Peptides against a protein of PDB entry 6MBK. Designs and how they scored, part 62

Target 1, 240 residues: chain A of PDB entry 6MBK
Amino acid sequence: GFEMVNFKEEGFGLRATRDIKAEELFLWVPRKLLMTVESAKNSVLGPLYSQDRILQAMGNIALAFHLLCERASPNSFWQPYIQTLPSEYDTPLYFEEDEVRYLQSTQAIHDVFSQYKNTARQYAYFYKVIQTHPHANKLPLKDSFTYEDYRWAVSSVMTRQNQIPTEDGSRVTLALIPLWDMCNHTNGLITTGYNLEDDRCECVALQDFRAGEQIYIFYGTRSNAEFVIHSGFFFDNNSH

## One batch from the design tools (peptide)

Design b1_p26_2 (made by RFdiffusion4)
Fold by OpenDDE base, seed 4:
Structure b1_p26_2 (fold): chain B 240 residues (1-240), chain A 26 residues (1-26)
Amino acid sequence: as target 1 above (240 residues)
Amino acid sequence: FPIEHMGNHGHGERDFTPLFEWAEEY
């Protein structure tokens, strides 16, 4: 019922190939397709994860490393998804000097500097881990782990991570949700949820969409500052 | 369990062709 299209202003997004009615379940993604902290634990990263306190404590970093490991694995189950991810981002970690200077006039500057510092520290830490830890020897990152790799992975996760329930519903975990994460934002209500009975993410249409129209979703309540920090853009019509 | 979207942005070379085929298998 949809296709991927590069829209001039919004970039890549979903376009309806047929009429979709409001509240119609037009997109679902089963857990098995998601990149999750659990899938990271079950991957080649699993042995290192079990021994590294930061990976264990910070699910977003675990996802970042999972993403890097799978990207570097030609036979990765998630290659079709990973190939859809941007190679570069407009998030603060990619800001040029002029963009940083612009932010110096805003309250966001301290958060930007914090991201830079934290990301650099994390990279330095994990560079050492990858070089020295026995369980890192089998990682495809062993011979090539650059700051650019880490920046990309962190930015990918920062812009695409979602909270979902664990399989048993007892806890919340983090996931990347293929296909669905390509939806662009509009004002409205959250129309995506996790169905534990069917063990899948479900997205219902926010409104009627005609064939040929872009399918938008509501991301959630965000400030413009939050959009800059997490998504690298401003939403002018932020009514929330 | 509601899911909030964090964003869809960025640029670079991207291949969407395998994605739909991959997803349709499941």
Scores: peptide ipSAE 0.400, ipTM 0.897, DockQ to the pose 0.849
Fold by OpenDDE base, seed 5:
Structure b1_p26_2 (fold): chain B 240 residues (1-240), chain A 26 residues (1-26)
Amino acid sequence: as target 1 above (240 residues)
Amino acid sequence: FPIEHMGNHGHGERDFTPLFEWAEEY
């Protein structure tokens, strides 16, 4: 019922191929297609994950490394999804000098500097881990782990990570949700949920969409500052 | 369990052709 289209201002998004009614379940993504902290643990990263305290403590970093390992694996189950990810982002980690200078007049500058510093420190830490840890020897990224790789993976996760329940519903974990993460934002109500019975993400239409219209979802309540920091864009119709 | 989206932003050449076929298999 939808296709991927490059919209001029919003970039890539979902377009309806048929009429979709409000509240219609038009998109679902089963857990098996998701990249999760659990799938990271079960991957080639698993042995390192089990021994690295930062990977264990920070699910977003675990996802970033999972993404890098799978990207570097030609036979990765997630290659079809990974190929849909941007090669570059407009998030603060990619800001040029002029963009940073512009932010110096804003309260966001402290968060940007913190993010940059933390990311650089994380890279330096994991560079050493990958070079020295025995369980890193089997990682496909061992001989190709640059700051650019790490920046990309962290930015990919930062812009696309979602909280979902674990399979048993006992805890919350982090996931990348293919297809669905390509929906662009509009004001409204959250229309995406996780169905534990069917073990899938489910997205219902926020409104009626005609064939040929872009399918928007409501991301949640975000300030423009949060959009810049976490998504790299401003939303003109945002109430904040 | 509601899911909040963190964003859809970024640029570069991307291949979506395999994505739909891959997703339809599951």
Scores: peptide ipSAE 0.421, ipTM 0.903, DockQ to the pose 0.870
Fold by OpenDDE base, seed 2:
Structure b1_p26_2 (fold): chain B 240 residues (1-240), chain A 26 residues (1-26)
Amino acid sequence: as target 1 above (240 residues)
Amino acid sequence: FPIEHMGNHGHGERDFTPLFEWAEEY
């Protein structure tokens, strides 16, 4: 009931191919299509994940490495999704010197520098891990792991990660949700949820959409500051 | 369980045809 279209002002988004009614379930994404921390654990990254404390503690980093491993794997199940991800982002990790200078007059500069510093530290750490850890030898990243790759993966996860329940509903995990993450924003109510019975993400229409109209969703109420900050660093203090 | 969207940010040429074909299989 929808297609991907490049809208001039908004970039790529979903366009209705038929009339969609308000509250109609027009988009669902089964768990099996999601890139999750669990799928990362079950991938070629799994052995390294099981032995690296940072990967275990930071689900966003686990997803970033999962993206990198799958991107480097020609036969990856997620290749069709990964190929749709932007090659570059407007995130602070991609800021040029002039953009950073502009932010120097703002309170956001501290968050930007923190993010940059943390990302650089993480890269340096994982570069060593990839070079020295026995389980890293099986990763398609060993000879090609660059800061640019890491920056891209971190930015991809930062801009697209979602909280979803685990299969049993007992915990919250992180996921990338194909197709759905291409919806652009409008004001309204959250119309996306996870259906545990059917084990899928479900998106219902916020309003009536006619054939040929862009399908918008409401992302949630976020402050501009939260958009910058919440992007990067969920420390899962799952030290319970 | 409500899901909040983080954004559809970024630039670059992208082919979505394989994505739709892939998703229709499931």
Scores: peptide ipSAE 0.410, ipTM 0.899, DockQ to the pose 0.620
Fold by OpenDDE base, seed 1:
Structure b1_p26_2 (fold): chain B 240 residues (1-240), chain A 26 residues (1-26)
Amino acid sequence: as target 1 above (240 residues)
Amino acid sequence: FPIEHMGNHGHGERDFTPLFEWAEEY
């Protein structure tokens, strides 16, 4: 009922190929298609995950490493999804010197610097882990782990991570949701949920969409500033 | 369980054909 289109102003988004009615379930994504913390644990990253406290404590970092490992794996189940991810982002981690200088007059500069410092520290930590940890030897990124790789993965997860329930519904975990994450934003109500009975993400139409119209969803009440700044990558510096 | 979207950010040339084919299998 939809296709991917590059819209002039919004970039890539979903376009209806038929008329879609308000509240119609037009898109669903089963858990098996999601990149999750659980799929990271069950991947080649699993042994390292089981022994690294930061990976265990920070699901977003686990997803970032999962994304890097799968990207580096030609036979990855998620290659069709990973290949659709942007190669570059407009997040603060990609800001040029002039953009940073412009932000120096704003309150956002402190958050940008914090994010940059945290990301750099994470990279340095994991570079050492990858070089020294026995379970890192099997990772496809073992000999090719750059800051640019890490920045990309972090930015991918930051811009696309979603909270979903675990399979048993007992906890909340993080997921990347293919196809659905390409929906662009409009004002309204949240129309996406997780159906535990069918074990899938479900998106219903916010309004009527005619064939040829872009399908928009409401992202939530967050400000654009919060979307840019709220990297789930704030280290709680629990220096234990 | 409501799901909030974080945004459709980023740039680059991208082919979505394999994604649709892959997703239709499941």
Scores: peptide ipSAE 0.420, ipTM 0.904, DockQ to the pose 0.617

Design b1_p26_2_s1 (made by RFdiffusion4, then SolubleMPNN; from b1_p26_2, 9 letters changed)
Fold by OpenDDE base, seed 1:
Structure b1_p26_2_s1 (fold): chain B 240 residues (1-240), chain A 26 residues (1-26)
Amino acid sequence: as target 1 above (240 residues)
Amino acid sequence: FPIERNGSRGKGERDFSPLFEWAAKF
C-alpha cells in the first residue's frame, strides 16, 4: 500500500499507493527484520559483547557495532536495509567548522562538544578493544575501523534507534526498524506500537491518506534536549 | 508498547527496491 519516494523538500519518505484510512494497519515489521541488541548478541559480535562491559551497558553502542559488522558483511541478512541508510547525517557529529562556530553563540555548543568528546573517547576505547581483544579477531571490521565508520554508525543509531519490548515483554531493548524508519514526521499522536502476541511493530495511519499522498507519522513530543538524551550520548561519564 | 521515532533524515540518492523485495518475504 506504499512506496518509497524522494520528496523534494523532505527527502525520502513513504507515499501511499492506495487510499489508506485513519487507524488502518498499513505497515508492520516482524521482530526478525529488526536490528536489535539481541540480534547483535546473536551475531559475530556476540563473543565480544559477552566480555565487554560497555557493549553490555550501552545498547546504542552495541547496535552501532552490530550495524558496522553487518555493513562489512556482504552476505548480511540486513544488507537490503543497511544499503538504504544515509552515508552522511545532519547530526552535530557532521557539523562543519562554520556550523560549530554558529553554535558557539548558543547554549547548544556544550551539548555538541560533549557529544564530540564522548564519541571520540568511545572510538579510542573500541579501537584498542578491536586491536587487542581475542574475540575481535573474527569481526569484519578488525582491519578497518575508522572514526568515520564509528561516527556513521553512532549517528545511524542515534537517529533511528527505537525502544521495543523484549520477546517476553519483561524489559525494554533497542531496535532499528526497517521501512518504518522511512516515515516522515507530522504533528499528531503516536500510532506505532509493538504487538507482543504477533511479535511485530505495528503502525496504523494517523489520518486518511489518499493514493499519491505522503504517509506521515508522529515521532512523539521531543524537545531538542530529549532528542540528545534519547540518542544515548547523555549517558553519564561511565568513568572507565 | 508505543514506539517513538528519532527524526534525522539522511542525505543521498538510494535504491529502496531491494529493501521492499527483502521485506516482502516476511
Scores: peptide ipSAE 0.378, ipTM 0.874, DockQ to the pose 0.553; fails the geometry check
Fold by OpenDDE base, seed 2:
Structure b1_p26_2_s1 (fold): chain B 240 residues (1-240), chain A 26 residues (1-26)
Amino acid sequence: as target 1 above (240 residues)
Amino acid sequence: FPIERNGSRGKGERDFSPLFEWAAKF
């Protein structure tokens, strides 16, 4: 019912291949396709996760490391998804000196600097962990873990992480949602939910779309700026 | 459970054919 298309102004997005009616379920993504904190725990990262307090406390960082480990694994189940991720982002972690100078006149500069400092500190911490922790020896990134790698992974997660329920619906976890995360934004109502019975993300059409039209979704009421600032710092106080 | 979305799609040419083929298996 849809395809990926490079729209000149909006970049890549979904295009309808047939007429889609408002409220029609046109896209669903089973849990098994998602990159989640749970899939991170069940991956080669699992042993390190079980012993690192930061990975346990920060699901976004766990996803970032999961993404890096899977990217470095030629036979990763998620390679088809990972290869669709951009190599660079227009987020503050990629700002040039002139862009940062422009922001100095704004209140956003404090948040940008905070993000830079936090990301750099996290990198330095995990660089040491990867070099010294016994369980890090099995990670495919053991001998290749740069700041650029970490910046990319953090930015990928920051821009693409979503809250979904756990399998039992008892808690909220973080996930990257392939295919669905390629929908571009328009104003409207949230039309994506998680169906626990079928264990899948479900997206219904916000409006009628004709064959050949771009399919848009509403991302939510938060600005991209607010999400850039807040999504980087979800401390999951997992009182486990 | 509503799913809110955030983020940049990024720039640059990418091949999505493998993604669709991969996802179609499930």
Scores: peptide ipSAE 0.386, ipTM 0.876, DockQ to the pose 0.542; fails the geometry check
Fold by OpenDDE base, seed 4:
Structure b1_p26_2_s1 (fold): chain B 240 residues (1-240), chain A 26 residues (1-26)
Amino acid sequence: as target 1 above (240 residues)
Amino acid sequence: FPIERNGSRGKGERDFSPLFEWAAKF
């Protein structure tokens, strides 16, 4: 019922191929398609994850490394998804000097600098881990782990991570949701949820969409700036 | 369980056909 289209001003988004009614379930994504902290644990990253406290404590970083490992794996199940991810982001980690200078006049500059500093520290930490940890030897990124790679992965996760329940519904975890994360934003109500019975993300239409119209979703009440600054450093205290 | 989404999409040309073909298998 939808296709991917490059909209001139908004970039890529979903376009309806038929009329979609308000509240119609037009998009669902089974858990098996998601990149999650659990899929990271079950991947080539799993052995390292089991021994690294930062990966265990910070699900967003676990997802970032999961993305990097899967991107570097030619036979990755998620290659079709990963190939659709942007190569660059409009996040603070990609700001040019002039953009940073502009932000110096704003209160956001402290958060940007903190993000730079934290990301650089994380990279330096994980560079050492990847080079020295026995369980890192099998990681496909071992010989190709640059700051640019890390920046990309962190930015990918920061811009696309979502909270979903675990399979048993007992906890909240982080996930990247293929296809769904291609919907552009509009004002409205959250129309995406997780169906535990069917073990899938479900998105219902916010409004009627006609064939040929862009399908929008409401991302939430947070500003893009707040999402960028705060979501990049989610610390899951409930990991135990 | 409501799912909130983070907003920023990066730039660049991308082929989405493989994604749709991949997703259609499930």
Scores: peptide ipSAE 0.388, ipTM 0.877, DockQ to the pose 0.572
Fold by OpenDDE base, seed 5:
Structure b1_p26_2_s1 (fold): chain B 240 residues (1-240), chain A 26 residues (1-26)
Amino acid sequence: as target 1 above (240 residues)
Amino acid sequence: FPIERNGSRGKGERDFSPLFEWAAKF
């Protein structure tokens, strides 16, 4: 019922291939297709995850490392998804010196510098972990872990992470949702949910879409600044 | 359980054909 298209100004998005009615379930994504903190724990990253307190405490970093490990694995189940991720982002972590200088005149500069410092510190920490930890020896990124890799993974997760329930519905976890994350934003209501009975993400149409129209979703009430700056700071209050 | 999406999209040429073929298996 949809295809991927490069729209002018908006970049890649979903286009309807048929008429879709408002509230019609047009897209669903089973849990097995998601990249989650749980899939990270069950991957080659699992042994390291089980011993590193930062990976355990910060689900977004766990997803970033999961994404890097899977990207570096030619036979990864998620290669078809990972190959669709952008190579670069328009987020502050990718700003050139002149863009950062321009931001110095704005109130956002403190948050941008905080993000830069945090990302750099995380990279330095994990570089040491990857070089020294016994369980890191099996990671496909061991011999190729650059700041650019980490920046990309963090930015990918920051811009695409979603809260979903765990399989048993007892807790909230983080996930990357293939296909669905290609929907562009419009104003409206949240039309995506998780169906625990069918164990899938479900997206219903915000409005009627005709064949050939772009399918938009509402991302939630966030400022562009919050999307750019704060999406990296979902501290899961995982109580552990 | 409502799902909110984050952030801006990055740039670059990308092949989506494998994604659709992969997803269609499920």
Scores: peptide ipSAE 0.386, ipTM 0.875, DockQ to the pose 0.596; fails the geometry check

Design b1_p26_2_s2 (made by RFdiffusion4, then SolubleMPNN; from b1_p26_2, 11 letters changed)
Fold by OpenDDE base, seed 5:
Structure b1_p26_2_s2 (fold): chain B 240 residues (1-240), chain A 26 residues (1-26)
Amino acid sequence: as target 1 above (240 residues)
Amino acid sequence: FPIERSGSRGKGERDFSPLFEHVAKF
């Protein structure tokens, strides 16, 4: 019902290959295809996760390390997805010196500098953990963990993380959702949900789309810039 | 359970064929 297309202004997005009606379920992604905090716990990262308080407290960082471990694993189940991720982002962590100087004239500069500082501190912490922790010895990233790697993984998670329920529906967790995360944004209503009975993400069409039209979704009320600034601060409210 | 998405897109050429083939198995 859809294909991937490189649109001139928006970059890659989904294009309808047939007519899709408003509220039609056109895209679903089973849990088994998602990269989640749970899949991170069940991966080669699991032993380290079980012993590192920051990985346990910050699901976004757990996902970032999960991405790095899976990217470094040639036989990873998620290689087909990881290969679709951008190599660079238009986020503050990637701003050039001139762009940062421009931001100095804006109120956003404090948040940008805080993000830089936090990301650098996290990198320094985890660099030490990877070098010294016994459970880090089995990680495929042990011998290659640069700031650029960490910046990429954090930015990937920041721009693509979603809240979904756990399998039993008792808690909220974080997930990266393949294919669906390629939909571009338009104004409207949230049309994506999680179906616990079928254990999948489900996206219904926001409007009628004709064959050849780009399929848009509504991301929510937050701007791309706000998502970038705020996702570094989404503590998993693990309401224990 | 509604799902909201985080924003910015990055640059670069990417091959999506392997992903479509992978997802089609499920």
Scores: peptide ipSAE 0.402, ipTM 0.879, DockQ to the pose 0.573; fails the geometry check
Fold by OpenDDE base, seed 1:
Order: sequence, then structure tokens, then C-alpha cells
Structure b1_p26_2_s2 (fold): chain B 240 residues (1-240), chain A 26 residues (1-26)
Amino acid sequence: as target 1 above (240 residues)
Amino acid sequence: FPIERSGSRGKGERDFSPLFEHVAKF
């Protein structure tokens, strides 16, 4: 009921190929297609994960390393998804000097510098781990782990991570949700949920969409500052 | 369980056909 289209202003997004009614379940993604902290634990990263406290404590970093390992693996199950990810982001970790200078007059500058500092420290830590840890020897990134790689993976996860329940529903974990993460933002209500019975993410239409219209979702209530920091864009119609 | 989303989709031409084909298998 939808296709991927490059829209002039918003970039890539979903376009309806038929009329979709409000509250219609038009998109679902089974857990088996997701990149999760659990899939990271079950991957080539698993042995290192089991011994590194930061990977265990920070699911977003576990996902970033999972993404890097799978990107470096030609036969990865997630290659069809990974190849759809942008090579660069408009997020603060990619800001040029002029963009940072512009932010110096804003309240966001402290968060931007904190993010830079934290990311650099994490990279330095994990560079050492990858060079010295016995369980890192089998990782496809062993001989190629640059700051640019890490910045990309962290930015990919930051812009696309979602909270979902674990398989048993006992806890919350982090996931990248293929295809669904291409829906652009509009004002409204959250229309995506996780169905534990069917073990899938489910997205219902926020409104009626006609054939040929872009399908939007609501990302949640955010300030423009939060959109810049987390999403790399401003939303002028933000009612927040 | 509601799912919130954030993030930029980035720039550049990308082929989504393999993803659609992959998802269609499930």
C-alpha cells in the first residue's frame, strides 16, 4: 500500500499507492526483521558484549556496534536495511564550524558540545577495547574502526532507535525498525505500537491518506531544539 | 506499547528495492 519516494523538501519518505483510511493498519514489521540489543547479543558481537560493561549498560552503543559489524559483513541479514541508511547526517556530530557558531547563541550549544565530548570519549575507549580485547579479534571492524565509522553508527542509532518490549514483555529494549523508520514527521498522535501477541511493530494511519500522498507519522511532542539535537531538523508547525 | 521515533533520514539517492523484497518475505 506504499512506496519509497524522494520528496523535494523532506527527502525520502513513504507514499501511499492506494487510499489508506485513518486507523488502518498499513505497516507492520516483525521482530525478526529488527536490529535489536538482543540481535546484537546473538551476533559476532555477543562474546565482547558479554564482557564489556559499557555495551551491557548502553543499548544504543550496543546497537551502534551491531550496525558496524553487520555493515562490514557482506552476507549480513540486515544488508537490505543497512544500505538504505544515509552515509551522512544533519545531526550535531556532523555540524561544520559555521553551524556550531550559529548554535552558540542558543541553549542547545551545551548539549551539542556534551554530545561531541561523549562520542569522542566513547570512540577512544572502544578503539582500545577493539585493539586489546580477545573477543574483538573476530569482529569485521577489527582492522578498520575510525571515528567516522563510530560517528556514523552512533548518529544512525540516535536518529532511528526506538523503545520496544523484549520478547517476553518483561523489559524495554532498543530497536531499529526497517521501513517504518522512513515515515516523515507531522503533528498528531502516536500511531505506532508493539503487538506482543504477533511479535511485531504495528503502524496505523494517523489520518486518511489518498493514493499519491505522503504518509506521515507523529514522532512525539518535541521542541525544535530537541528536533535539532535528536533529529537534525526543525519543524515549523510544531505545536509544542 | 507505544513507539516514539526520532531522527533525520539523511540525504542522497538510495535503492530501497532490496529492503522491500526482504521485508516481503515475512
Scores: peptide ipSAE 0.406, ipTM 0.884, DockQ to the pose 0.802; fails the geometry check
Fold by OpenDDE base, seed 3:
Structure b1_p26_2_s2 (fold): chain B 240 residues (1-240), chain A 26 residues (1-26)
Amino acid sequence: as target 1 above (240 residues)
Amino acid sequence: FPIERSGSRGKGERDFSPLFEHVAKF
């Protein structure tokens, strides 16, 4: 019922190929297609995850490493999704000197510098882990782990991570949701949810869309800037 | 369980056909 189109102003987005009615379930994504903290634990990263406290405590970092491991794996189940991800982002980690100078006049500069500092520290930590930890020898990124790789993965997760329930619904976890994460934003109400019975993400139409119209969703009340700042600081205190 | 999306701008030309074909299998 939809296709991917490059819109001149918005970039890539979903276009309806038929008429879609308001509240119609037009898009669903089963858990098996998602990249989750659980899929990270069940991947080649699993042995290292089980031994590293930071990976265990920070689901966003676990997803970042999962993304890097799968990107480096030619036969990865998620290759079709990973290949659709941007190579670069408009996040603070990619800001040029002039953009940083502009931010110096704003209250956001402290958060930007904190994000840079934290990301650099995380990279330095995990570089050492990858070089020294026995379970890291099985990772496809063992001999190819750059700051640029880490920056990309962190930015990918930062801009695309979503909270979803675990399979049993007992906890909240983090996921990347293929295809759905290509919907562009409009004002409205949240129309995406997780259906635990069918074990899938479900998106219903915010309004009527005619064939040939772009399908928009409402991202939520937070600005893109707020998400960028907050996602760099996901300390999941769930180390218990 | 509501799902909120974090904003992302995708830059550059990308082929989504493999993703559509992949998702269509499920």
Scores: peptide ipSAE 0.417, ipTM 0.887, DockQ to the pose 0.534; fails the geometry check
Fold by OpenDDE base, seed 2:
Structure b1_p26_2_s2 (fold): chain B 240 residues (1-240), chain A 26 residues (1-26)
Amino acid sequence: as target 1 above (240 residues)
Amino acid sequence: FPIERSGSRGKGERDFSPLFEHVAKF
C-alpha cells in the first residue's frame, strides 16, 4: 500500500499507493528483519561483544559496530537495508566549523562538544580494541576502521534507533527498523507498536491518506536538542 | 509497546528497491 519516493523538501519518504484509512495497519516489520542488539550478539561481532564492557553497556555502540560489520560484508542479510541509509547526516558530528560557531551562541554547544568528544574517545578506544583484541581479528572492518566509518555508524544509530521489547517481552532492547524508519514526521500521536504475539513492529495510519499522499508518522514529543542528546544515552545494562 | 522514532533523515539518492524486494519475502 506504499512506495518510497523522493519528496522535494523532505527527501525520501513513504507515499501511499492506495487510500489508507486512519488506524489501518498498513506497515509491519518482523523482528527477523530488524538490526538489534541481539542480532549484533549473534553476528561476527558476538565474540568481541561478549568480552567488551562498553559494547555490553551501550547498545547503541553495539548497533553501530553491527552496522559497520554488516556494511563490510557483501553477503550481509541487511545489505538491502544498509544501502538505504544516508552516506552523511545533518547531525552535530557532521557540522562544519561555521555551523559549530553559530551554535556557540546557544546552550546546545556544550552538548555538541560533548558529543564530539565522546565520539572521538569511543573511536580511539575501539580503534585500539580492534587492533589488539583477539576476537577483533575476524571482524571485516579490522583493516578499515576510520573515524568517518565510526561517525557514520554512530550517526545512523543515533538517528534511527528505537526501543523495542526483547522476544520474550521481559526487557527493552534497541533496534533499527527497516522501511518504517523512512516515514517522515508530522504532529500527532504515536501509531507504532510492537506486537509480541506476531513478533513484529506494527504501524497504523495516523490519519486518512489518499493514494499519492505522503505517509507521515509522529516521532514523539522530542526537542531537536533531545534528538542530539539521545546519541549519548548510556543504557545501564541492569543484567547484573 | 509504543515505538518512538528518533532523529533526522540524511540526504542523498538511495536505492530502495532491494529493500522492498527483501522485505516482501517475509
Scores: peptide ipSAE 0.412, ipTM 0.889, DockQ to the pose 0.567; fails the geometry check

